# Peptides against a protein of PDB entry 4U39, part 147

Target 1, 302 residues: chain A of PDB entry 4U39
Amino acid sequence: SIKVIGVGGGGNNAVNRMIENEVQGVEYIAVNTDAQALNLSKAEVKMQIGAKLTRGLGAGANPEVGKKAAEESKEQIEEALKGADMVFVTAGMGGGTGTGAAPVIAQIAKDLGALTVGVVTRPFTFEGRKRQLQAAGGISAMKEAVDTLIVIPNDRILEIVDKNTPMLEAFREADNVLRQGVQGISDLIATPGLINLDFADVKTIMSNKGSALMGIGIATGENRAAEAAKKAISSPLLEAAIDGAQGVLMNITGGTNLSLYEVQEAADIVASASDQDVNMIFGSVINENLKDEIVVTVIATG

## One batch from the design tools (peptide; made by RFdiffusion4, then SolubleMPNN)

Design b2_p23_4_s4 (from b2_p23_4, 13 letters changed)
Fold by OpenDDE base, seed 1:
Structure b2_p23_4_s4 (fold): chain B 302 residues (1-302), chain A 23 residues (1-23)
Amino acid sequence: as target 1 above (302 residues)
Amino acid sequence: AGTLVSQIQTKENPVGKIVKEDL
């Protein structure tokens, strides 16, 4: 089974966004120290952590409280994760609960033998130096606790959105990018497409790879596959080029009109931008909600 | 319908009992 755990406010917002977009084949778990915020989760499974420590009042933007809250609730986390083959741990880094608890939850998932993937955001620079420093510590702890850690640099989202985009919309886009990172992987396993991958293929690419980068490309029109692939490999979300990656995971998602030719064209573009010795796997997904759009997601590991 | 997973720690069970409640 595939489980997605949203940890703290940002992680739970991302999980809500995943549920709203009908990401299939996954079980959603919302984890928070704030009981009121947890009640707003759309996840089927809700878990309050650190009830003694926090009394349900949240972590007060302190990662050490988030960490201790997850440690207090270890057995609950173990029971919720039991029997998972794959666990996505999603969080907004820089806060209290997400930053502190996500590494602990990830380690618990890994210790249970699940393929453990972190999908996390770095805070925007405007959130201030304290959040950036807390996020750096949380990301470091996540790297030790996961098989693969996808880090989304929120400041790079500002390069994709209009310069006049309100702060709340920028956060919503960060939640959407977190969704795309989880869905881009989970759909390869859980959703039938033109080219299906198994869990063993994904596990080979993602096991003990450390940090990963994600690129996303969306296009329409006659050359949509090629354009989407080119946008994915040149995505502002990629802090580095994919040519140095040891592994590449590619998702090509389209509507019912997605052709095998378009899938191959997109795959060839990503392959041509990758190292010759790269272990590249690609899958295709049919999303009936995509009309004329193709979405290419590239995850570079190593 | 959702499930709340809670850990109830008592004097008799200091580690805590996991309780699943339907929401």
Scores: peptide ipSAE 0.135, ipTM 0.667, DockQ to the pose 0.012
Fold by OpenDDE base, seed 4:
Structure b2_p23_4_s4 (fold): chain B 302 residues (1-302), chain A 23 residues (1-23)
Amino acid sequence: as target 1 above (302 residues)
Amino acid sequence: AGTLVSQIQTKENPVGKIVKEDL
């Protein structure tokens, strides 16, 4: 089974966005130290951590409280993650609960033998130096606790949105990018009866790879596949070019009019931009909600 | 060389039609 665990406010907002976008074939778990915030989760499984430590009042933006809250609730986290083949741990780094608890939860998932993938954001520079420093510590701890860590730099989201985008919408876009990172991988695996073959291939690419980068491209029109692929490999979210990657995971998602030719064209563009010795996996997904859009997600590992 | 896994997700058939092709 595939489990997606949202940790703290940002992680839970991302999980809510995944549920709202009908991401299939995954079980959703919401984790928080704030009981009131946890009540707003759309996840089927809701877990309050550190109930004794925090009394459900949250972590007070302190990562050490988030860490201790997850340590207090270890047995509950183990039970919720038990039997998962793959675990996505999603969080906004820089806060209390997400930054402190996400590495502990990731380590628990890894110790249970699940393929453990972190999908996390760096805070915006405008959130201040304290959040950046807390995020750096949380990201370092996540890197040790996961098989693969996708880090989304929120400041790069400002390069892909309109300059007049309200701050609240920029945070919603960060939640959407977290969604795209999880969905881009989960959609490749999350088919009944194929979990064993496609999971083994994904496991080969993602096991013990450390940091990963994600690129996203969206396009419409006659050359939409090629344009989406070119946008993905040149995405501002890629802090480095994909040519240095040891592994590449590519998802091509389109509407019911997605052709095999468009999938091949997109795959060839990403392959041509990658190292010749790179291990590449390609998936195509039909999403009836995309109509005329193609979404290409590229995850570079290594 | 990559493996293409094509999945069709529909409301009526959430399992979809899956095609694996070697690229």
Scores: peptide ipSAE 0.021, ipTM 0.356, DockQ to the pose 0.213
Fold by OpenDDE base, seed 2:
Structure b2_p23_4_s4 (fold): chain B 302 residues (1-302), chain A 23 residues (1-23)
Amino acid sequence: as target 1 above (302 residues)
Amino acid sequence: AGTLVSQIQTKENPVGKIVKEDL
């Protein structure tokens, strides 16, 4: 089974966005120290951590409180993650709960033998230096606790949105990018009857790879597949080029008019931009809501 | 040469076909 665990405010907003977009084949778990915020989760499984420590009042933007809250609730986290083959841990780094608890939860998932993937954000520069410093510590702890860590630099989201985009919409876009990172992988392995074969191949690419880069490309029109692929490999979300990547996961999502030719064209572009000896997994997914849009998600490991 | 694993879902094949090939 695949489990997605949202940790703290940002992680739970991302999980809500995944549920709203009907990401299939996954179980959703919401984790928070704030009981009121947790009640707003759309996840079926809701877990309050650190109930004794925090009394449901949240972590007060202190990562050490978030860490201790997850440690207090270790047995409950183990029970909720039991039987997962894969666990996505999603969080906004820089806060109290997400920054402190996400590494602990990731380690619990890994210790249970699940393929553990972190999908986390760095805070925007406008959130202030304190959040950036806390996020750096949380990301370092996540890197040690996961098989693969996807880090989304939120400041790079500002390069793909309008300059007049309200701060609230920039956070929603960060939640959407977190969704795309999880969905881009989960859709490759959540297909009924194929999960075990695809999961073994995904596990080979993602196990103990450390940091991964994520690129997203979206396009419409006659050359939409090629344009989406080119945008993905040159995405502002990529902190580096993918030319040295030994592993690539690619998802090509389109409407009911997605052709085999478009899928192949996009795959060839991404493969050609990767290492010569790249281990690549690509999948195409039909989403009727995309109509004429193609979305290419690239995750580069190694 | 790397490996390519593909799962291509289409309207005609909604389950997708897995293809494994050497690059």
Scores: peptide ipSAE 0.083, ipTM 0.738, DockQ to the pose 0.696
Fold by OpenDDE base, seed 3:
Structure b2_p23_4_s4 (fold): chain B 302 residues (1-302), chain A 23 residues (1-23)
Amino acid sequence: as target 1 above (302 residues)
Amino acid sequence: AGTLVSQIQTKENPVGKIVKEDL
């Protein structure tokens, strides 16, 4: 089974966005130290952590409170994650609960023998130096606790959106990019396409790889597959080129009109931009909500 | 219907009993 665990405010917002976009074949778990925020979750499984420590009043933007809350609730987390083959741990780094609890939850998932993937955001520069420093410590702890850690630099989202984009829309786009990172992997396993991957293929690319980068490309028209692939490998979310990656996971998602030729064309572009010795796997997904769009997601590991 | 997973600490079980409740 695949489980997605949203940790703290940003992680819970991302999980709500996944549920709203009907991401299939996954179990959703919402974790928070704030009981009021947890009540607003759309997740089927809800878990309040650190009830004794926090009394449901949240972590007060302190990562050490988030950490201790997850440690207090260890057995509760173990029971919620039991029987998962794969666990996605999603959080907005820089806060109290997400930053402190996500590494503890990830370690519990890994100790249970699940393939453990972190999908986390770095805070925007405008959220201030305190959040950036807290996020850096949380990302370091996540890297030790997971098999693969996808880090989304929120400041790079501001390079893709209009400069006049309201702060609330920038946060919604960060939640959407977290969704795309989880869905881009989960759909390869859970959703039938033209080319299906098994869990063993994904496990080979993602097991003990450490940090990963994600690129996304979207295009329409006659050359949509080639354009989407080119946008994915040149994505502002890629802090480094895919050249030199040890592994590449590619998702090619289209509507019912997605052709095998378009899948091959997109895969050839990503392969040509990658190292010759790269372990590359690709899958294709049919999403009936996509009309004329192709979405290419690239995850570079190593 | 959601599930609430709770850990209830008691004097007899200081680690806490896990309780699953349907929401």
Scores: peptide ipSAE 0.088, ipTM 0.649, DockQ to the pose 0.012

Design b2_p23_5_s1 (from b2_p23_5, 11 letters changed)
Fold by OpenDDE base, seed 1:
Structure b2_p23_5_s1 (fold): chain B 302 residues (1-302), chain A 23 residues (1-23)
Amino acid sequence: as target 1 above (302 residues)
Amino acid sequence: SPGVELFQVLRDGKVVKQEQVVV
């Protein structure tokens, strides 16, 4: 089974966005120290952590409170994660609960033998230096606790949105990019496509790989596959080129009109931009909500 | 069949709320 755990406010917003976009084949767990925020989660499983420590009032933007809250609730987190083959831990880094609790939850998942994937955001520079420093500490702790850590630099989201985009929409886009990171992997396993991957293929690419980068490309029209692939490999979300990656996981998602030719064309473009010795796997997904759109997601590991 | 979703709210590892929602 695949479990997605949203940790703290940002993680829970991402989980809500996943549920709203009908990401299939996954179980959703919302974790928070704030009981009021947790009540707004759409997840089937809602877990308040650190109830003794926080009294449900949240972590006060302190990662140490988030950490201790997860430690207090360790046995309950273990029970909620039991039987998962794969666990996604999603959080907005820089806050109290997400930054502190996500590494603890990830370690619990890993210790249970699940393939543990972190999908996290770095805060925007405008959220201030304190959040950036807290996020850096949380990301470091996540790297030790996961098999693969996808880090989304929120400042790079500002390069893909309009300059006049309101701050609230920039956060919504960060939640959407977190969704795309989880869905781009989970759909390859859980959703039949033109090219199916098994869990063993994904496990080979993602096990003990440490940091990963994600690129996303979206295009429409006659050359949509090629354009989407080119946008993915040149995505502002990629902090480095994919040519140095030891592993590449690619998802090509399209509507019911997605052709095998388009999938192959997109895969060839990503392969040509990758190292010759790269272990590349790619899958295709049919999303009926996509019309003339192709979405290419590239995850570079190593 | 309408999916029965089980919503569980856990506090300190105890189910404090369980709702079955027919989606």
Scores: peptide ipSAE 0.017, ipTM 0.388, DockQ to the pose 0.018
Fold by OpenDDE base, seed 3:
Parts: structure tokens; sequence; C-alpha cells
Structure b2_p23_5_s1 (fold): chain B 302 residues (1-302), chain A 23 residues (1-23)
């Protein structure tokens, strides 16, 4: 089974966005120290952590409180994650609960023998230096606790959105990019397409790979597959070129009109931009909601 | 039998929400 655990405010917003976009074949768990925020979760499973420590009042932007809250609730986290083959841990780094609890939860998932994937954001520069420093510590702890850690640099989202985008919409886009990172992997396993991957294929690319980067490309029209692939490999979210990656996981998602020719064309573009010795796997997913759009998601590991 | 676990949301030591989750 695949479980997605959202940790703290940013992680829970991302999980809500996944549920709203009908991401299938995954179980959702919402974790928070704030009981009021947790009540706003759409997840079926809602877990308050650190009830004795925080009394449901949240972590007060302190990562050490988030860490201790997850440690207090270890047995409940273990029971909620039990029997998962794969666990996604999603969080916004720089806060109290997400930064402190996500590494503890990830370690619990890994110790249970699940393939453990972190999908996390770095805070925007405008959130201030304190959040950036807290995020750096949380990201370091996540790297030790996961098989693969996808890090989304929120400042690069500002290169994709309009300059006049309100701060609230920039956070919504960060939640959407977290959704795309989880869905781009989970759909390869859970959603039938033209080329299906199994869990063993994904495990080969993601097991003990450390840091990863994600690129996304969306296009329409006659050359939509090639354009989406080119946008994915040149994505502002890729802080490094894909040619330095040891592994590449690619998702080609389209509507019911997606052809095997378009899938091959997109795969050839990403392969040509990658190292010759790279372990590349690709899958194809059919999403009826995309109609004429193709979405290419690339995850570069190593 | 799948275990039904009761998840409790506590605020100030009071149960504010109970959800049954089939584990």
Amino acid sequence: as target 1 above (302 residues)
Amino acid sequence: SPGVELFQVLRDGKVVKQEQVVV
C-alpha cells in the first residue's frame, strides 16, 4: 500500500490539495500539533501528535517542539504507517511541526521497511532568515531519515508565476508543486497507463538515493509531448542540470488521446539530456481530466 | 479482522473529535 503523510500546516495543505485533485490509490494521513488546524484536514486519518506536550496548541514555530511531539506519539505513528510498502512524507520546512516532526515520522516509516520518500519545500526568502535556517536543519535531518528527499525551492516557484501573484497564491502554488511531486510518483504505481511501472521499478530508482530534484512541463498542441519534456528538463525547479543525475524517474501523463509515439518522443528527449549511464525509468498515465494537455514530471536522483 | 482504531483529537485535554479508522 502507498501512504501519504502530511506533517504540519504546509504538509496538510498539500494533502488537502491531493484529495481535491482526486489522487487515487493512496491513503492520506494528516499529522499536526495544532488540533484546530488538524480539524480542517480532508484526510480520512487525522493524528494529533504531542497532545501532552502542546495540549493541541501547536509547536509555536519551534522545530524542537515538533520533534518532541512526534517522539511522544511514536507508537501511534507506527500503527498508522504499519503495512505500507511506500510512504510519502510531505511538509513545508521552516515551521515548528513540519520541520521537527517530519524527520521523526520519516525515520519511523523507514524503520518499518517502507520505501520512504520526502517531498518538502524550502521557505520563500520573504519568510525570513530564521525560517531558512530552521528549514536547512530540517532538510539535513530528512536526508538521513529517507530513501529519497525531493526538495522544492519555493523561490523558484516565483519564476513560474506572474510577478503580481499575491503571497497567498504563491503558497497555493507551493502546495500544488508538492501535490505534483507525490502524484507524479504515486500515479506510476497506482494508476493504469500506456506503460505501467511496478513498485520494484520505483524502488530501484529511489532506494537510498539521497537528494532529488523535480522538473515539471505542461504543453498542448501537435508537439505537446516534445514541448512538455523540454519544459520539464529546463524547469526552474531543477536547481541543477539533469545530466548530473544517477537516476531519473519520468512520468508522462496525458488524456485518453495520449499516443505511444508521444510517450516515446518525450522519453527520448529526457534520455538525450541525461547521462548515458543513468538509470532511467519512465511510465505513462492516463488522466481523463487533462484532455489535450500533456504533463511531464521528471525526478532526478543522486 | 481489520482493527478499528479510534483516533482522538484532543484540545486542552478534552476530546474534540473522534474518528474510527479501519487499520
Scores: peptide ipSAE 0.024, ipTM 0.383, DockQ to the pose 0.013
Fold by OpenDDE base, seed 4:
Structure b2_p23_5_s1 (fold): chain B 302 residues (1-302), chain A 23 residues (1-23)
Amino acid sequence: as target 1 above (302 residues)
Amino acid sequence: SPGVELFQVLRDGKVVKQEQVVV
């Protein structure tokens, strides 16, 4: 089974966005120290952590409180994650709960033998130096606790959105990028009956790889596959070129009119931009909710 | 290495067809 665990405010917003976009084949778990924020989660499974420590009033932007809250609730987290083959841990780094609890939750998932993938954001520079420093500590702890850690630099989202985008919409775009990172992987695995083969391939690429980068490309029109692939490999979200990656996971998602030719064209572009010795896996997904759009997601590992 | 192409068809968010093409 695949579980997606959203940790703290940013992680819970990302999980809500995943549910709103009907990402299927995954179990959603919302974790928070704030009981009021947790009640707003759309996740089926809701877990309050650190109830004794925080009294449901949140972590006060302190990562040590978030850490201790997850440690207090370790047995409950173990029970909720038990029997997962894969666990996505999603969080906004820089806060109290997400920064402190996400590494503890990831370690619990890894110790249970799940393929553990972190999908986390770095805070925007405008959120201040304290949040950046807290996020750096949380990201370091996540790297030790996961098989693969996808880090989304929120400042790079400002390069792909309109400069006039309201601050609230920039946070919604961060939640959407977190969604795309989880969905880009989960959609490749979420098929009943073939999960073991597809999961073994994903496990080979993602096991003990450490940091990963994600690129996303979206395009429409006659050359949409090639344009989406080119946008993905040149994505501002890629802090480094994909040619240095040891592994590449590619998802090509289109509507009912997605052709095999478009899939092949997109895959060839990403392969040509990658190292010759790269372990590349690609998948194609038909999403009936996509009209004329193709979405290419590239995850570079190593 | 031969690329594994996974073709999944999602209807109403459910996988209704999967084809594996070894490229």
Scores: peptide ipSAE 0.005, ipTM 0.289, DockQ to the pose 0.083
Fold by OpenDDE base, seed 2:
Structure b2_p23_5_s1 (fold): chain B 302 residues (1-302), chain A 23 residues (1-23)
Amino acid sequence: as target 1 above (302 residues)
Amino acid sequence: SPGVELFQVLRDGKVVKQEQVVV
């Protein structure tokens, strides 16, 4: 089974976005120290952590409180994660709960033998230096606790969106990018008919790989597949080129008019931009909500 | 209309597996 755990405010917002977009084949778990925020989660499983420590009032933007809250609730986290083959841990780094609890939850998942993937954001520069420093500590702790850690730099989201995008929409886009990172992997595994084979190959590419980067490309029109692939490999979300990656996961998502030719064209572009000895998995997914749009997600590991 | 899902696994730059699922 695949489990997605949203940790703290940003992680729970991302999980809500995944549920709203009908991401299939995954179980959702919302984790928070704030009981009021947790009640707003759409997840089937809701877990309050650190009830004795925080009294449901949240972590006060302190990562050490988030850490201790997850440690207090370790047995309940273990029970909720039991039997997972894969665990996604999603969080916004820089806060109290997400930054402190996500590494503890990830370590619990890894110790249970699940393929553990972190999908986390760095805070925007405008959130201030304290959040950036807290995020750096949380990211360092996540690297040790996961098999693969996808880090999304929120400042790079501002290069993809319009310059006039309101601050609240920039946070919503960060939640959407977290969704795309989880969905881009989960769809490769959860697609009917191939699940067990794809999971073994994904596990080979993602197991003990450390840091990963994600690129996204979206396009429409006659050359949409090629344009989406080119945008994905040149995405502002990629802090480095994919040519040095040891592993690449590629998801090509389109509407009911997606052709095998378009899938192959997009895959050939990403392969040509990758190392010749790269281990690449690519798949195509049909999303009926996409009209003439193609979305290419590239995850580079190693 | 049934979508065609294509899964390819490349190892060392070579397709080692290709499966097509009609969904």
Scores: peptide ipSAE 0.007, ipTM 0.318, DockQ to the pose 0.644; fails the geometry check

Design b2_p23_5_s2 (from b2_p23_5, 11 letters changed)
Fold by OpenDDE base, seed 5:
Structure b2_p23_5_s2 (fold): chain B 302 residues (1-302), chain A 23 residues (1-23)
Amino acid sequence: as target 1 above (302 residues)
Amino acid sequence: MPGVELFRVYRNGKVVYEEQRVV
């Protein structure tokens, strides 16, 4: 089974966005220290952590409170994660609960023998130095606790959105990028396409790989596969070129008109931009809602 | 008691975002 656990405010917003976009084949768990915020979650499973420590009032932007809250609730987290083959831990880094609790939850998932993938955001620079420093500590702790950690640099979202984009829309786009990172991997396992991957294939690329980068490309038209692949490998979300990656996981998602030729064309472009010795796997997904769009998601590990 | 910090984003001298943060 695949479980997605949203941790704190940012993680729970991302989980809500996944549910609203009908991401299939996963169980959703919302975790928070704030009981009022947790009540707004759309997840089937809702877990308040640190009830004794915080009394449901949240972590007060303190990662140490978030950490201790997850430690207090360890047994309940273990029960909720039990029997998962794969666990996605999603959080906005820089806050109290997400930053402190996500590494603890990730370690619990890993200790249960699940393939544990972190999908987290780095805060915008405008959120201030305190959040950036807290995020750096949380990201470091996540790297030790996961098999693969996808880090989304929120400042790079400002490069892909209009300069006039309201700040609230930039946060919604961060939630959407978190969704795309989870869905881009979960769909390869849960949603059959033209080229199916098994869980063992995904595990080979993602097990004990440490830090990962994500690129996304979307295109339409006659050359849509090549354009989407080129956009994915040149994505502003890639803080480094993919040519240094030890492993590449690629998702090619299209509508019912997606061809094997388009899948191969996209895969060849990503392979040509990667190291010759890279372990690359690719899968395809059919999403009837994409119509004429192709979405290419690249996860570069190593 | 954790302090409450008011985070404000200004654009052209106007508040465009306000967040109450517990510190």
Scores: peptide ipSAE 0.013, ipTM 0.336, DockQ to the pose 0.010
Fold by OpenDDE base, seed 1:
Structure b2_p23_5_s2 (fold): chain B 302 residues (1-302), chain A 23 residues (1-23)
Amino acid sequence: as target 1 above (302 residues)
Amino acid sequence: MPGVELFRVYRNGKVVYEEQRVV
């Protein structure tokens, strides 16, 4: 089974976005120290952590409170994660709960023998230096606790959106990018396509790989596959070129009109931009909500 | 008096696990 655990405010917003987009084949778990925020979660499973420590009032932007809250609730987290083959831990780094609790939850998942994937954001520069420093500590702790850690630099989202984009929309886009990171992997296993991967294929690419970068490309029209692939490998979310990656996981998602030719064309472009010795796997996914769009997601590890 | 704190796990809006912790 695949479980997605949203940790703290940002992680739970991302989980809500995943549920709203009907990301299938996964169980959703919302974890928070804030009981009021947790009540707004759309997740099937909701868990309040650190009730004793926080009294449900949240972590006060202190990662140490988030950490202790997860430690206090360890046994319940273990029970909620039990029997998962794969666990996605999603959080916005820089806050109290997400930054502190996500590494603890990830370690619990890993200790249970699940393939543990972190999908986390770095805060925007405008959130201030304190959040950036807290995020750096949380990211470091996540690297030790996961098999693969996808880090989304929120400032790079501002290169994809209009400069006049309101702050609230920039956060919604960060939640959407978190969704795309989880869905781009989970759909390869859980959602039928033209080329299906099994869990063993994904595990081979993602097990004990450490940090990963994600690129996304979306296109429409006659050359949509090639354009989407080119956008993915040149994505602002890729802080480095994919040619240095030891592993590449690629998802080609399209509507019911996605052709095998388009899948091959997109795969060839990503392969040509990758190292010759790269362990590359790719899958295709059919999403009926995509009409004329192709979405290419590239995850570069190593 | 030590406060009793309720740890709760919800599934589909229903409590599926409840633990009383003495604080």
Scores: peptide ipSAE 0.047, ipTM 0.551, DockQ to the pose 0.011
Fold by OpenDDE base, seed 4:
Structure b2_p23_5_s2 (fold): chain B 302 residues (1-302), chain A 23 residues (1-23)
Amino acid sequence: as target 1 above (302 residues)
Amino acid sequence: MPGVELFRVYRNGKVVYEEQRVV
């Protein structure tokens, strides 16, 4: 089974965005120290952590409180994650709960033998230096606790959105990028009742790889596959070129009109931009909600 | 070592096409 665990405010917003976009074949778990915020989650499984420590009032933007809250609730987290083959841990780094609890939850998932993938954001620079420093500590702890850690630099989202984009919409786009990172992998594995890729193949690409980068490209029209692939490999979210990555996971998602030719064209573009010794896995997903759009997601590991 | 490219196309949860390329 695949479980997606949203940790703290940002992680729970991302999980809500996943549910709203009908991401299938995954179990959603919402974790928070704030009981009121947790009640707003759309996840089927909701877990309040650190009830004794926080009294449901949240972590007060303190990562040490988030950490201790997850440690207090370890047995409950273990039970919620038990039997998962894969666990996605999603969080916004820089806060109290997400930054402190996500590494503890990830370690619990890894100790249970699940393939553990972190999908986390760095805060925007405008959120202040304190959040950046807290995020750096949380990201360091996540790297030790996961098999693969996808880090989304929120400041790079500002290069994708219009300069007049309201701050609230920039946060929604960060939640959407977190969604795309999880969905880009989960859709390759999870369809109702079938493992799409051999889970062993995904495990080979993602197991003990450390940091990963994600690129996303979206296009329409006659050359949409090639354009989407080119946008993915040149994505501002890729802090480095995919050249030199030890592994690449690619998802090509399109509507019912997606052709095998378009998928091959997109794959060949990503392959040509990658190292010759790279291990590449390609998946293609049909999403009926995509009309004429193609979405290419590239995850570079190593 | 030559990389193995696994290409799979899925429709409605079923593999509709599979290609292994040795690069």
Scores: peptide ipSAE 0.022, ipTM 0.391, DockQ to the pose 0.101
Fold by OpenDDE base, seed 2:
Structure b2_p23_5_s2 (fold): chain B 302 residues (1-302), chain A 23 residues (1-23)
Amino acid sequence: as target 1 above (302 residues)
Amino acid sequence: MPGVELFRVYRNGKVVYEEQRVV
């Protein structure tokens, strides 16, 4: 089974966005120290952590409280993650609960033998130096606790969105990018009820790889596949070029009119931008909601 | 080791096409 665990406010907003966008074949778990925020989760499984420590009032933006809250609730987290073959741990780094609890939850998933993937955001620079420093500590702890850690730099989202985009919409776009990171992987393996050979392939690319970068490209029109692929490999979300990656996971999602030729064209562009010795896995997904749009998601590991 | 490229097409969560390329 695939489990997506949203940790703290940012992680739970991302999980809500995944549920709203009908990301299939995954079980959703919401984890928070704030009981009121947790009640707003759309996840089927809701878990309050650190009930004794925080009394449901949240972590007060302190990562050490988030860490201790997850440690207090370790047995309950283990039970909720039990039998997962893959666990996505999603969080906004820089806060109290997400930053402190996500590494603990990731380690629990890894110790249970699940392929553990972190999908996390760095805070925007405007959120201040304290959040950036807390996020750096949380990201460092996540790297040790996961098989692969996808880090989304929120400041790079500001390069994709209109300059007049309100701050609240920039946070919504961060939640959407977290969704795209999870969905870009989960759609490749989420056959309802069967971990097929596809999971073994994803496991080969993602096991013990450490840090990963994600690029996204969206296009329409006659050259949409090539344009989407070019946008993905040149995505502002990629803090480094893809040519240094040891592994590449690519998702090419389109509507019912997506052709094998378009998929091959997109894959060949990403392959040509990658190292010759790269282990590359690419999948194509049909999403009827995309109509004439193609979405290319690239995850570079190594 | 030469890179392995695995190409798969998914429809409704099922593999409908697979191609393996040894790079």
Scores: peptide ipSAE 0.009, ipTM 0.288, DockQ to the pose 0.101

